# Ledger of designs, part 20: peptides against a protein of PDB entry 5H65

Target 1, 294 residues: chain A of PDB entry 5H65
Amino acid sequence: QYLERTPLCAILKQKAPQQYRIRAKLRSYKPRRLFQSVKLHCPKCHLLQEVPHEGDLDIIFQDGATKTPDVKLQNTSLYDSKIWTTKNQKGRKVAVHFVKNNGILPLSNECLLLIEGGTLSEICKLSNKFNSVIPVRSGHEDLELLDLSAPFLIQGTIHHYGCKQCSSLRSIQNLNSLVDKTSWIPSSVAEALGIVPLQYVFVMTFTLDDGTGVLEAYLMDSDKFFQIPASEVLMDDDLQKSVDMIMDMFCPPGIKIDAYPWLECFIKSYNVTNGTDNQICYQIFDTTVAEDVI

## One batch from the design tools (peptide)

Design b1_p13_2_s4 (made by RFdiffusion4, then SolubleMPNN; from b1_p13_2, 6 letters changed)
Fold by OpenDDE base, seed 1:
Structure b1_p13_2_s4 (fold): chain B 294 residues (1-294), chain A 13 residues (1-13)
Amino acid sequence: as target 1 above (294 residues)
Amino acid sequence: SSRFASSKLPKPV
């Protein structure tokens, strides 16, 4: 739909909810650091969560690595198991379970690995060699997902997370419900295991100024605004640089706002109630960085 | 020209 351009001063006087087309400059934005702007969002409960840092994951996997794999759960119809014992003073046992397709081991690039007792470093090495990895632990009757605070699926450098609130975890044998055990689609894996996948999103606040008024607009977007997936940006230096360059172009450091580029975008207003206080907030939507910036 | 564009609008040159 076509919207007429509305000056910010007029928007600021209007009731919500409404949609607007605006032309404004990006006076400032927050957070300034990219890693702080990337969050995990649940599409079901809408909770925003921090992306776990490497240090957080290291702790989780280190704790998991203190648990000994249950021999009774090795070598099922679903997977073949191999066990390694580390040569360090702890003699830690690591189990790798290779998921079979109809009783046959798939090609390495199509094989899902279940890792039990692995460190973050070991898991990452395996995920780089084998496309798909699930961190697991020994349950009572079956292997189970290790921890929803860690990825439920690692594919290359991409970590897939699940919502603790909305997920009702099922044991690993539920992967048998997947007809195709070669193309490990994250959504299919999640469904089989009772996981509600979290979505990577950019979460930012833009302060917009068109010379008639100033307003703050919220940005929550996965891959449309920057034309860069939020799911990949944290693990790719080039993508990070691209986002930084884009933001520097829109809000260049060290120069006056008069020299900033004009930006055209859509914003929507909405009402927020905080106790007895009613506030009108704004969100950017249906907006993409121009091609000359990409 | 604008650096942002709506998916419903022509992209700025």
Scores: peptide ipSAE 0.028, ipTM 0.597, DockQ to the pose 0.026
Fold by OpenDDE base, seed 3:
Structure b1_p13_2_s4 (fold): chain B 294 residues (1-294), chain A 13 residues (1-13)
Amino acid sequence: as target 1 above (294 residues)
Amino acid sequence: SSRFASSKLPKPV
């Protein structure tokens, strides 16, 4: 048997945990801005983090660019190195290490670059031309990941982040453990480098109203609810417009709630302890936007 | 009309 529809007034009186099927209108939602609703989530420690702003990344890469690449770490069995010296900025040195596959340089669309001393702008330009980019620094004996506050891997417009709490970083030579040095799967790169990858998630609070009661339900979802990956939406204007359009359909601006569409979804209740207070919270699960809206 | 739709129907708890 499947869950029968339960009115919100009945749900609000029940103990947690339970699962419910509901039919309600979306009275309101928060945050209103899409950028604020996209977060990074650790699947291991469950910490939520903000997606770093461009300004934050600029600072990290500018700091990295003040360090001189170690000549002893150039040109290994894993990678071939090229060094550029800028004409300005007191002769800043940028090292680009081209990762080899079985001693052979891959095609540009399959090549991983390790970048040392690059600015955000330079890194982005290279990531658009080549398959993958990892920002690195010179360690004592090997290249190392630059900073987990920045992406550990950039593929085109996608920035992959790692959890600082759960990761135990290993040196770049551990990429040798990867059999396939052409596809550069983010999870495989993360595993090789001791990184717990963060997941992009939509994080929103929906205020639901079915006329019998009002309930706030939490949404945390990566790609199922909107059928749009949270990992791509911040860098794609069309995807952003799609999400905005969907939300405008559910909660039309400038009209009364009486004209809002009725929505069906599943919610689960759970207990949250905050000091001496026990609160029941609700989360949307196993729910997708209907195809007629997409 | 616009709606949420369940991709999976859970069993009653």
Scores: peptide ipSAE 0.028, ipTM 0.615, DockQ to the pose 0.022
Fold by OpenDDE base, seed 2:
Structure b1_p13_2_s4 (fold): chain B 294 residues (1-294), chain A 13 residues (1-13)
Amino acid sequence: as target 1 above (294 residues)
Amino acid sequence: SSRFASSKLPKPV
């Protein structure tokens, strides 16, 4: 696509929708805290959700841990079950179900664990060892996903979430539909279980200034803008530092805007109606932080 | 695509 560079003062006078190429300085951005800028986005209903905090997950898993695994649901054709009884916490029972591939237990690095009654700490420990973990509960006739407020799949340090609004959950036995029971691709798992997976996205508002005008542009991007996955950034200190460094380069602290770098990007305008108020909003699109900046 | 950078972007083809 080719767009001529348009000054912000001209853009601000035009009707939406339109696409623009701009050259401007990033006067400011919000939110300033990285953890506040990472959200979960549903590709179907487009709802933005907060990433659950550790404390939220603790509560969910603690509640789940109060439930006793149903013995009738152990050791099926799909999985082999092992039960642990904790010494503390009133002898809490934890069930770990090892999903089999064609009736055979796969190698640990390829094995999906279904965890029933585990705490967040226990689940995290297991996910670090076996990579793929699904928190589950005993349903009426089968194991079921524990709660969509918690991850439906944990792989290493990555938590995969599903949309409560758009998902129609199916029981765990639907994993049988997967031909490959070793790779455990999140999208495939989600599809089998009737889950609409949420996407991690950076959500920021940039205040852009080119000297002719000032414009706020919305950024919603998963992995292209920073060339850093939003899904990984919260769990990786180096990635966090990289994002912080990039933003500090765009908005260097302690100096005047005159010394800020000039930035080029694409923005699109669109109409937003809130009752009787019709507003034009702007969104950054098809833009990546250039390597010469980082 | 555009790059969020200080350098001038080449004209996209």
Scores: peptide ipSAE 0.028, ipTM 0.610, DockQ to the pose 0.022
Fold by OpenDDE base, seed 4:
Structure b1_p13_2_s4 (fold): chain B 294 residues (1-294), chain A 13 residues (1-13)
Amino acid sequence: as target 1 above (294 residues)
Amino acid sequence: SSRFASSKLPKPV
């Protein structure tokens, strides 16, 4: 026997945990703004946090830029270093370390840059030219990741973040453990540096109504529901537009709910304890936005 | 029209 469609009124009366297939209309959803729905999730401690704002990153990198690169840490077997003195900004020193693969500098599209003393703007510009960028600082004996509040790895427009709670940072020389120093897989970089990578997720609350009852179901999904990666949506206007269009289709503004499309999905119930109160929550799972063939 | 659809076959119960 397979999961049959269950009316919401029946679900609302049942104990958790259970799984259901439902058919309902999306009465409303929150947050309404897409950028507010994208969060960072730790797969280990399950902490949800906001994606850092550009202003937050600016502060971190500006602070980092006040530190002078340590000459003793330049030009190792792992990387070749180049130092710039800015014409502006009081002669700020910027160090760029080009990570070598077996002693040879890779092509730009395969090269990892370690940037010390760079601004957000400078870092982003470099990430567009080179494969990967890690913001770093001079540690006591080695280069170190600048700050887990900032990306530990930038690849193009994608910022990879690590969990402060779960990560135990190791110095940059640990990148030597990577046999292939050209692909720079985020998970491999994270592992080498002792970072637990965070995952971009869409986090939304859907108010579902099938005419028999109303319930709120949470969506927490990285790339399956919209078939759009949460990791890319904030940096891509077309992807943002696509998500907005999808939501407008399912919950049309200015139209009565009677005209809303019927939606089918899986939801699971689970128990949540809040003090002395036991409540049942619902989460959407194994569901993708699909076009009906008519 | 678009809808939410299960990406997997219904699960046995």
Scores: peptide ipSAE 0.028, ipTM 0.601, DockQ to the pose 0.023

## One batch from the design tools (peptide)

Design b1_p14_1 (made by RFdiffusion4)
Fold by OpenDDE base, seed 1:
Structure b1_p14_1 (fold): chain B 294 residues (1-294), chain A 14 residues (1-14)
Amino acid sequence: as target 1 above (294 residues)
Amino acid sequence: TRWFKQTAPPYDPF
């Protein structure tokens, strides 16, 4: 059956949960700054967390760099190790472990690097050259992931994060379970290491107005709404500009709402309990920006 | 509508 358009005034009087088709104007949205809208979401525990800032990562990797690589863990059947001593920084030792595929070192673009004692800058440089990098530390018997507060995998400019709550970390030798040690699919790496990968999502609140009522609707979306991956937008100026352009078209600055475009979308209502108070909330779903707008 | 479109036909899910 076809879902008819429902005015907001009628929706506001109905009990949840229900699904609606609406036609409304975007009066306003939050947050206004794009970087604030991008979060990390766990698909298992559903916690939302902030994407770490560069400064946060610097601290984590600097702290990691204070530890000396364990010589006993170098040059295993899984990887070949090279050690560098920095000329500065009190002779900091950096270990790079090149993961082998069936005992053979792959080409640089297919090689996974395990980096021990590297700074964020060094890691980023290596990721640009070798594509895949995992920050690690020396454990008792094996290399281990450095810290889930930092990316467990860096591929080019993409940082892959794991959920601290849901992950049960396993040592690096568990990468042996991967038959193909050249593609380094993030989900496969995560599974091998006992990591629950976090998902980049846009988190926004839209204030919708159709002239009969005003309603706030929540948007949580990874790549469907804007047709732009949340995982890439923070590192791509063109994608950021595209999102900004879209939002400016929906909610143009400097003009009255009467001149705003009418937008059609789906929203669903749901119940939220805050202590003794029950509230009905709304979420946008199954909606994307029209193709002729992008 | 020009700016938003539904990713699927607006059928009643109930």
Scores: peptide ipSAE 0.017, ipTM 0.427, DockQ to the pose 0.026
Fold by OpenDDE base, seed 4:
Structure b1_p14_1 (fold): chain B 294 residues (1-294), chain A 14 residues (1-14)
Amino acid sequence: as target 1 above (294 residues)
Amino acid sequence: TRWFKQTAPPYDPF
């Protein structure tokens, strides 16, 4: 789309909603710590959530590990089950269910594991080997997802989360509806299990200054702005460094703003009503970091 | 020097 460049001083005087093309310097941004900028967003109810910390997941999986796998739910047409008893004092039982494709066990890299009674560490080890793991628990008549506060699907280092508010969980046997039981596409798994998947997003506030005015613009983006998936950045040091480098280029530490690069981007204004107060807010949209920066 | 690349909108924002 084509928009004429508008100075910030003019934008600040206009009513919302409007779309603008601007040229400005990034005076500052929040949060400064990358891990704080990554959130989970529900595309349906639009709630923003924090990404659970390892400590939070540890608690959930520890609680799940106190439950004994139900023998009646093992070895179905959908999956073959194997039970491990840990050598610790409590003799914790861990059940791993290997999902079959048309009655045949697929190769490890294509096999979905359902795990009950596993710790975070054990689950992560399995996900690295099999690349698809669902934490589950024994329900009354079927295996069920363990907890939506934990990932519903772990693929490698990527944790896929579901929205507690919007999801209507269905039992594990609903995976039978999937024609292809080898690829384990997160959206397909979510649909089969009645889960509304959350999206990883970068959430940041940019303070933009073009010399005529100062404006705060909101950034909420999954993978387009940085050309880096928010879903992968938390678990990849190289991607984190890349984002840090980009931000350092836009807002160099230790130098004056006069030496900052000029940035061109799109922003849209919108009205936010908090009680009796009406506020105009701004959001960056349809903007990508240029290739010469990456 | 262009630091940001403009992209086509995937949907109508309004």
Scores: peptide ipSAE 0.017, ipTM 0.447, DockQ to the pose 0.030
Fold by OpenDDE base, seed 3:
Structure b1_p14_1 (fold): chain B 294 residues (1-294), chain A 14 residues (1-14)
Amino acid sequence: as target 1 above (294 residues)
Amino acid sequence: TRWFKQTAPPYDPF
């Protein structure tokens, strides 16, 4: 059977779980600020996490920068190492390990850097010149990922994070399992290092109104709804403007709801149990912004 | 005006 349009008043009376096709107006949405809507989601344990702020990363990398690189772990078959001593009073040592492909250093735009003792600023500068950067530290017998609270991989302006709950970290030498040491696909890097990668997602609550009832629907989507990757939007002003424009079209500020556009989408109901309280919640699914809006 | 596009067939999966 095909799903017909169901009025919100009818949906609100039904038990979960069910799927519905609706036609409604977006009365309001939360959060209003785009930056607040972007979260990190684990596909395995389903934990939602905040994207770390620059200040949080500064602390992690500053702490890492207090550790001296272990000379015994430099210059392996996997990577060539270069060490710098800063001219500051503390004489901080920074090690950069250039990962080789079959014993040969690749071009800068294809090279993976392992950085040990670098600051956030230094790491960001390096990521602008090289394809990929992994913050690392000296372990007992091998280099190790610095901290899962920081990105395990930085590519340009994109920070890739891993789930602390689901990851079982392996040492850096496990990158040897990768046949292609030039593309550095985040999922492949994560797999090699025992990391469950987190996904950037838009997390929003839509208040939908079709004139028969009002319903709050949850949106959790990485790249389908807006046709914009949540992973890129935080660092791209144009993408941010695009999302803002879309939301302004759906829910124009300073205008009465009667003038709002009618939106068609799918929602599913599901049960949530908090102690003794059972609640029916709703989630938007299999819905994207119309092509005419993009 | 349709501002959302359905990305899956509108069939009942149940």
Scores: peptide ipSAE 0.015, ipTM 0.418, DockQ to the pose 0.026
Fold by OpenDDE base, seed 2:
Structure b1_p14_1 (fold): chain B 294 residues (1-294), chain A 14 residues (1-14)
Amino acid sequence: as target 1 above (294 residues)
Amino acid sequence: TRWFKQTAPPYDPF
């Protein structure tokens, strides 16, 4: 839909909700630190969550490692199990369950591992080698996901998280419903296990100024705005540098705003109710960084 | 047409 350019001063006087096309300069943005801008978003309940830190995961997996794998749940039609006993740490038991495809073990790069009792370090080592890993625990009658506070699926360096509020967890045997047990698509795994996957998103506040007015616009975007996936940026230094460069181009440090580039974008206004107070907020949509800017 | 709702928490999300 074609929208004519509207000056910010006019927008600021209008009721929400409305859509606008604007031309403005990025006076400032928050957060300034990139890692703080990456959040987890639930597409169902729309809650935002912090990406767990390594320290948080360490605690979760350490707690899980205190639990002994149930022998009764080992070696099913779905998976073959191997047990290791650590030499140190009081002989901690670690179970690795190798998921089979039609009763046959896939190649290592296609094999999903279910890890029970592993530390974060051990899990990371295995994920780097086998790519797909699910942290699990012994339930009453079946293996089950360890904790939604931890990744439900680890693929290389990518951690896939689920929404605690919206998920209704099912036992690991529900992976049997997957026809292809070699390509472990996160969404398919999530569906089988009753998980609502969280989405990595950039969450930022842009202060926009077109000379007629100033407004703050909210940015929540997974991969379209920067043309960089939020899911990958935390683990890739080059992608981080790219985002930093983009933001520096939009809002150059130590330079007056008069020299800032003019940016065109779409914003939507919406109403936010906080008690008796009604506030109009703005969100960027359908906007991407232009190639000529990069 | 679906309009945006505030998805950020009422506190500082950063």
Scores: peptide ipSAE 0.010, ipTM 0.475, DockQ to the pose 0.047

Design b1_p14_1_s1 (made by RFdiffusion4, then SolubleMPNN; from b1_p14_1 with T1M R2S T7R)
Fold by OpenDDE base, seed 3:
Order: structure tokens, then sequence, then C-alpha cells
Structure b1_p14_1_s1 (fold): chain B 294 residues (1-294), chain A 14 residues (1-14)
């Protein structure tokens, strides 16, 4: 059987779980500040968490910078190490480990850096020149990831995070298992280091109105709904503007809902139990913004 | 006019 359009008033009377095709207007959405919709999602434990702010990262890296790199862990078969001592009163030591491919240093645009004792600013500068950066610290017998509260991998402006609950961290030498030490695919790096990578997702609540009823539907999507990756939108003003424009078309400010465009999408209902309270919730799925909008 | 595009076939999965 094919799914016919179901009015919201009928959907609101039905038990979950079910799938529906609807035609409705977007009365409103949350959050209105669209950058706040970007979250980190674990595909295993399904935890949603906020993207760390620069201030939080500064604290983590500043704390890491108080630790002196262990000389015994420098210059291995995996990486060549360079150390700088800052000229400040504290004499902060920064170690940069350049990961080799089959014993040879790759080109800067293909090179992975392991940085120990660097500030956020320094790390970001390095990520602009080199392919990838991993913040690390000296462990007992090997370099280790600095902190899962910080990115485990930085590539350009993209910060890759791992799930603290689901990850079982392994030492940096496990990067040796990677055959290709030039591309540094985030999923491969994560696997080598025992990290469950978090996914950037847009998390929004849509208030849908078809004239027969009003329904709140949850949106959680990484790159298909807007045709824009959630992983890139926070650091790209043009992508932010694009998302804003899309939402303004769906829900134009200062205009009556009668003039809003009609939207067709799929929603699914599901049961949520909070203690003794059972609630039916709705989620948008298998829906993308129309090509004419992009 | 539909601003949303369905990605999956509109068939009943149940």
Amino acid sequence: as target 1 above (294 residues)
Amino acid sequence: MSWFKQRAPPYDPF
C-alpha cells in the first residue's frame, strides 16, 4: 500500500508507532538561533551533547599545556618530534610530532600532527597548514589522546569529537595499523584509537500546522535535510546564511501563516515513557529541502 | 508548492 496524505487531526488520534505522509505549514521552529540546533550525537548510545565552546577548549588545552612533554616518547618509528620552549616567564614546552608514512615525512597538506602542550590558537593555526592535528599528552609508555572533551582530530575548521561513554581509548601507536598515513579519514583514526566518533546533527523542533491540527515534530539530521553538513555549518558563514534563508522561506518572519508555503514530508510517531507518563512523539524522516530552494 | 522533498518511496512499511 502507498502512504496517502493524512491530516494532522487524524494522526493525533492514532497510537504509535506509525509512519505518515503529511502536507503542512511550518508555523514555527526551535531553536530560532539556528547555530544552537547543532549538536553532537553518538550513534551507539544515542547521547546528545552540546558542541564545546571555544572557552571550554581553551581551558582544556591550557591545562594540557602545563604538562611537560616526556622526552622518552619523542622520535619514534611513527613520528618525528620537534620541541619549542616559549619565551614567556613560565617557559611552556610545546611538542609537535610529525607522523611519518612508511618512515618518510609526507607533504604538509597530507601530514598528521600530534601536538602536545599547544594552545587552541596554536592548534588552529597548525590545522590550517597541515592535513590533520590530534591533541595529545604524554602517557606512561606512549602518547595518548589529550581529552575526549576536546576534539580527537582537527581538520581545517572541522573538529571531530568522540563519545566518552562508548570509547575505549588506545595509545597513539595504534595509528600504525593504518595503511594509508596521508588521508587520515576521521573514522579510521577513530577506529585505530578506540574512539566512537560523534556525529554533528541538526536538532530542531518543527511546529506543523495543516489547518486541521497542530503537531510538533522532531528533526535530527546530519546532512540530508538541508543538504548542508551540520559538521561544517558552525564555522562557515555562508552555510549559516543558507540555512537561515531556507528557514526564512519556510517560516517567513512578520508574515501571516496563510502565506506560508505548504510542505510535504514524512513523520513517524513513537512512544516515550517518562516514569508513569506515556507520550507520543513525532519525528521527521526521509525528507529533504526541495531542489529549487538550494 | 512543496518545499520538502521526500527521499523514500511513499509506501506503507507496515
Scores: peptide ipSAE 0.015, ipTM 0.402, DockQ to the pose 0.026
Fold by OpenDDE base, seed 1:
Structure b1_p14_1_s1 (fold): chain B 294 residues (1-294), chain A 14 residues (1-14)
Amino acid sequence: as target 1 above (294 residues)
Amino acid sequence: MSWFKQRAPPYDPF
């Protein structure tokens, strides 16, 4: 059956849950600073968390660098190890472990590096050269992931994070379970290490107005709404500009709402219980920016 | 012209 367009005033009077097709203008949106809309979402426990700032990562890696790599954990069947002592910084020791594929060191662009004692800057430099880097620390019997507050995997400019609540970390030797040790697919790495990977998502609130009523609709989307991956937007200025341009088109600054474009989308209503209060909320779904806008 | 495009046809899911 065809879902007819429903005016907002009618929607606001109906019980949840329901799905609607609407035609409305975007009166406003939050957050206004669009980079703040990018969050990390756990697909298992559904928690939302902030993407760590560079400063936060610096602290984590600095703390990790205070520990000396364990010599007993170097040069295993899984990886070859090299140790550097920094000339500065009180002779900090950095261990880089090059993961082998079937006992053979792969080419740099296919090689996974395990880095112990590295700074964020050093890790980023290595990720640009070798593509895949995992920050690690010396455990009792094996190397271990450094901290789930930091990326468990860095590939180029992309940081892959894991859920602290849902993950049950396993030691680095579990990477042996991967048959192909050259592609380093994030989900495969996560599975091998007992990590539940977090998903980058855009989280926004749209205030929609069709002249009959006003409602706020929630948007949570990874790559479909803007046709831009949330995982890449923070590290790509052009993608950021594209998102900004799209939002400026929908909600142009300096003009009255009467001149705003009409937008057609799907929204669904749902019930939220806050203590004794029941509230109906709305979420945008199955909607994308029109192709002629991009 | 609407700037949003529905990814699925507007059929009643119920």
Scores: peptide ipSAE 0.009, ipTM 0.377, DockQ to the pose 0.026
Fold by OpenDDE base, seed 2:
Structure b1_p14_1_s1 (fold): chain B 294 residues (1-294), chain A 14 residues (1-14)
Amino acid sequence: as target 1 above (294 residues)
Amino acid sequence: MSWFKQRAPPYDPF
């Protein structure tokens, strides 16, 4: 059946769950600071997490840097190891393990680095040069991921995170299961290491108004709504500006709502139970910003 | 003109 447009006043009277096609204006949205809309979502347990702040990462890596790399875990069939002792900081030892492909070191741009004892700054520098970096620590019998509170994989400026709740970490040697040790696809790395990767998502609340009623609709989307990847927006000022511009077009500051554009989208209703209270909530789905806007 | 574009067919799935 064709889904006809339903006025918000009618929707507000109906039970959930249902799907609707609506035409409404964006009266307002939250968060107003759009960079705060970027969250990490677990596809398995569906929990939302904040993207770690650089300061938090710095602490994690600083703590990791207090641990000395285990000599017994250096230079395996999987990787070649180099150790540096910093001149400063009480002679901190940094180990970099270069993962080999079939016993051969790949080119730098294809080589995965495993880093022990590196600071955030050092890791970032290496990731920019080598593209793929995994922060690790010496375990009892093998290298292991440093901490799921930090990225399990850094590729350029992109930080890949894993779900602490859903992941069952495996040792670094499990990377041997990867046939291709040059591309380092995040999902493949995650699978090998027992990690459930988190997804970057935009999380927003839209206040929609069609003149008959007002409702709040939840938006959770990774790259389809704005046609901008949530995974990249935090590290790209131009992408941030683009999102800002889009939202300013939908909800122009200082302008009356009468002049706002009409927006057509799909929303679905669903029930949320909070104790004894049942609330109907709404979520935007299968909607993207029109191409003439981008 | 709508600034949002529908990606799915406007059909009732129920």
Scores: peptide ipSAE 0.007, ipTM 0.391, DockQ to the pose 0.026
Fold by OpenDDE base, seed 4:
Structure b1_p14_1_s1 (fold): chain B 294 residues (1-294), chain A 14 residues (1-14)
Amino acid sequence: as target 1 above (294 residues)
Amino acid sequence: MSWFKQRAPPYDPF
């Protein structure tokens, strides 16, 4: 059976769960600021969390930098180590471990770096050059991930985060289980280290109006709705502008709603129970911005 | 003009 277009006034009277096809105008949306819409979502426990700000990361890395790299953990079969002593900051020691592929150092663009004692700025510079960096610390018997509050993997400008609740961290030597030590696929790295990777998602609320009723629909999507990865948008001004442009087209500022474009999308209703209160909520699904807008 | 594109078949799952 095909889903026919249903007016919002009819939807608002129906019980959940249901799926609907609608045609409506975007009266408004939240948040208006794009950076606030990007969240981290755990696919396992389904928790949503904020993307850490640079200031938060600075604190984490500064704290990590107070710890001295353990000499006993340098130059293993897995990696070759190099130590730098900063001229400033009381002689801070920075250890960079270059992960080897079958005992051989790969090219820089394929080499995973393990860094301990580095600042955010230093780590970012290294990630731009090597495209694979893991912030680590010296554990008792092996290197360990620095902190799940920080990225477990940085590739270029993309920060990969793990779920604190769902992850059971394993030591760095578990990277030995990876057959290919050149591609450094985030999911493979996460699996080797016992990390449940978080997913970047756009989280927004759309107020939809078809003239018969008004409905708020929730949007949670990683890359399909805008055809723009949520994982990249925070670090790419052009992608940000693209999303802003799209939203401005759907909900033009300073223009009356009568002139807004009509949007067709799928929404599903579902029940949310908060104590004794049962509320019907709506979520946009299986919908993509039309190609003529992009 | 539709600004949103359907990605799934419009079948009723129920």
Scores: peptide ipSAE 0.008, ipTM 0.383, DockQ to the pose 0.026

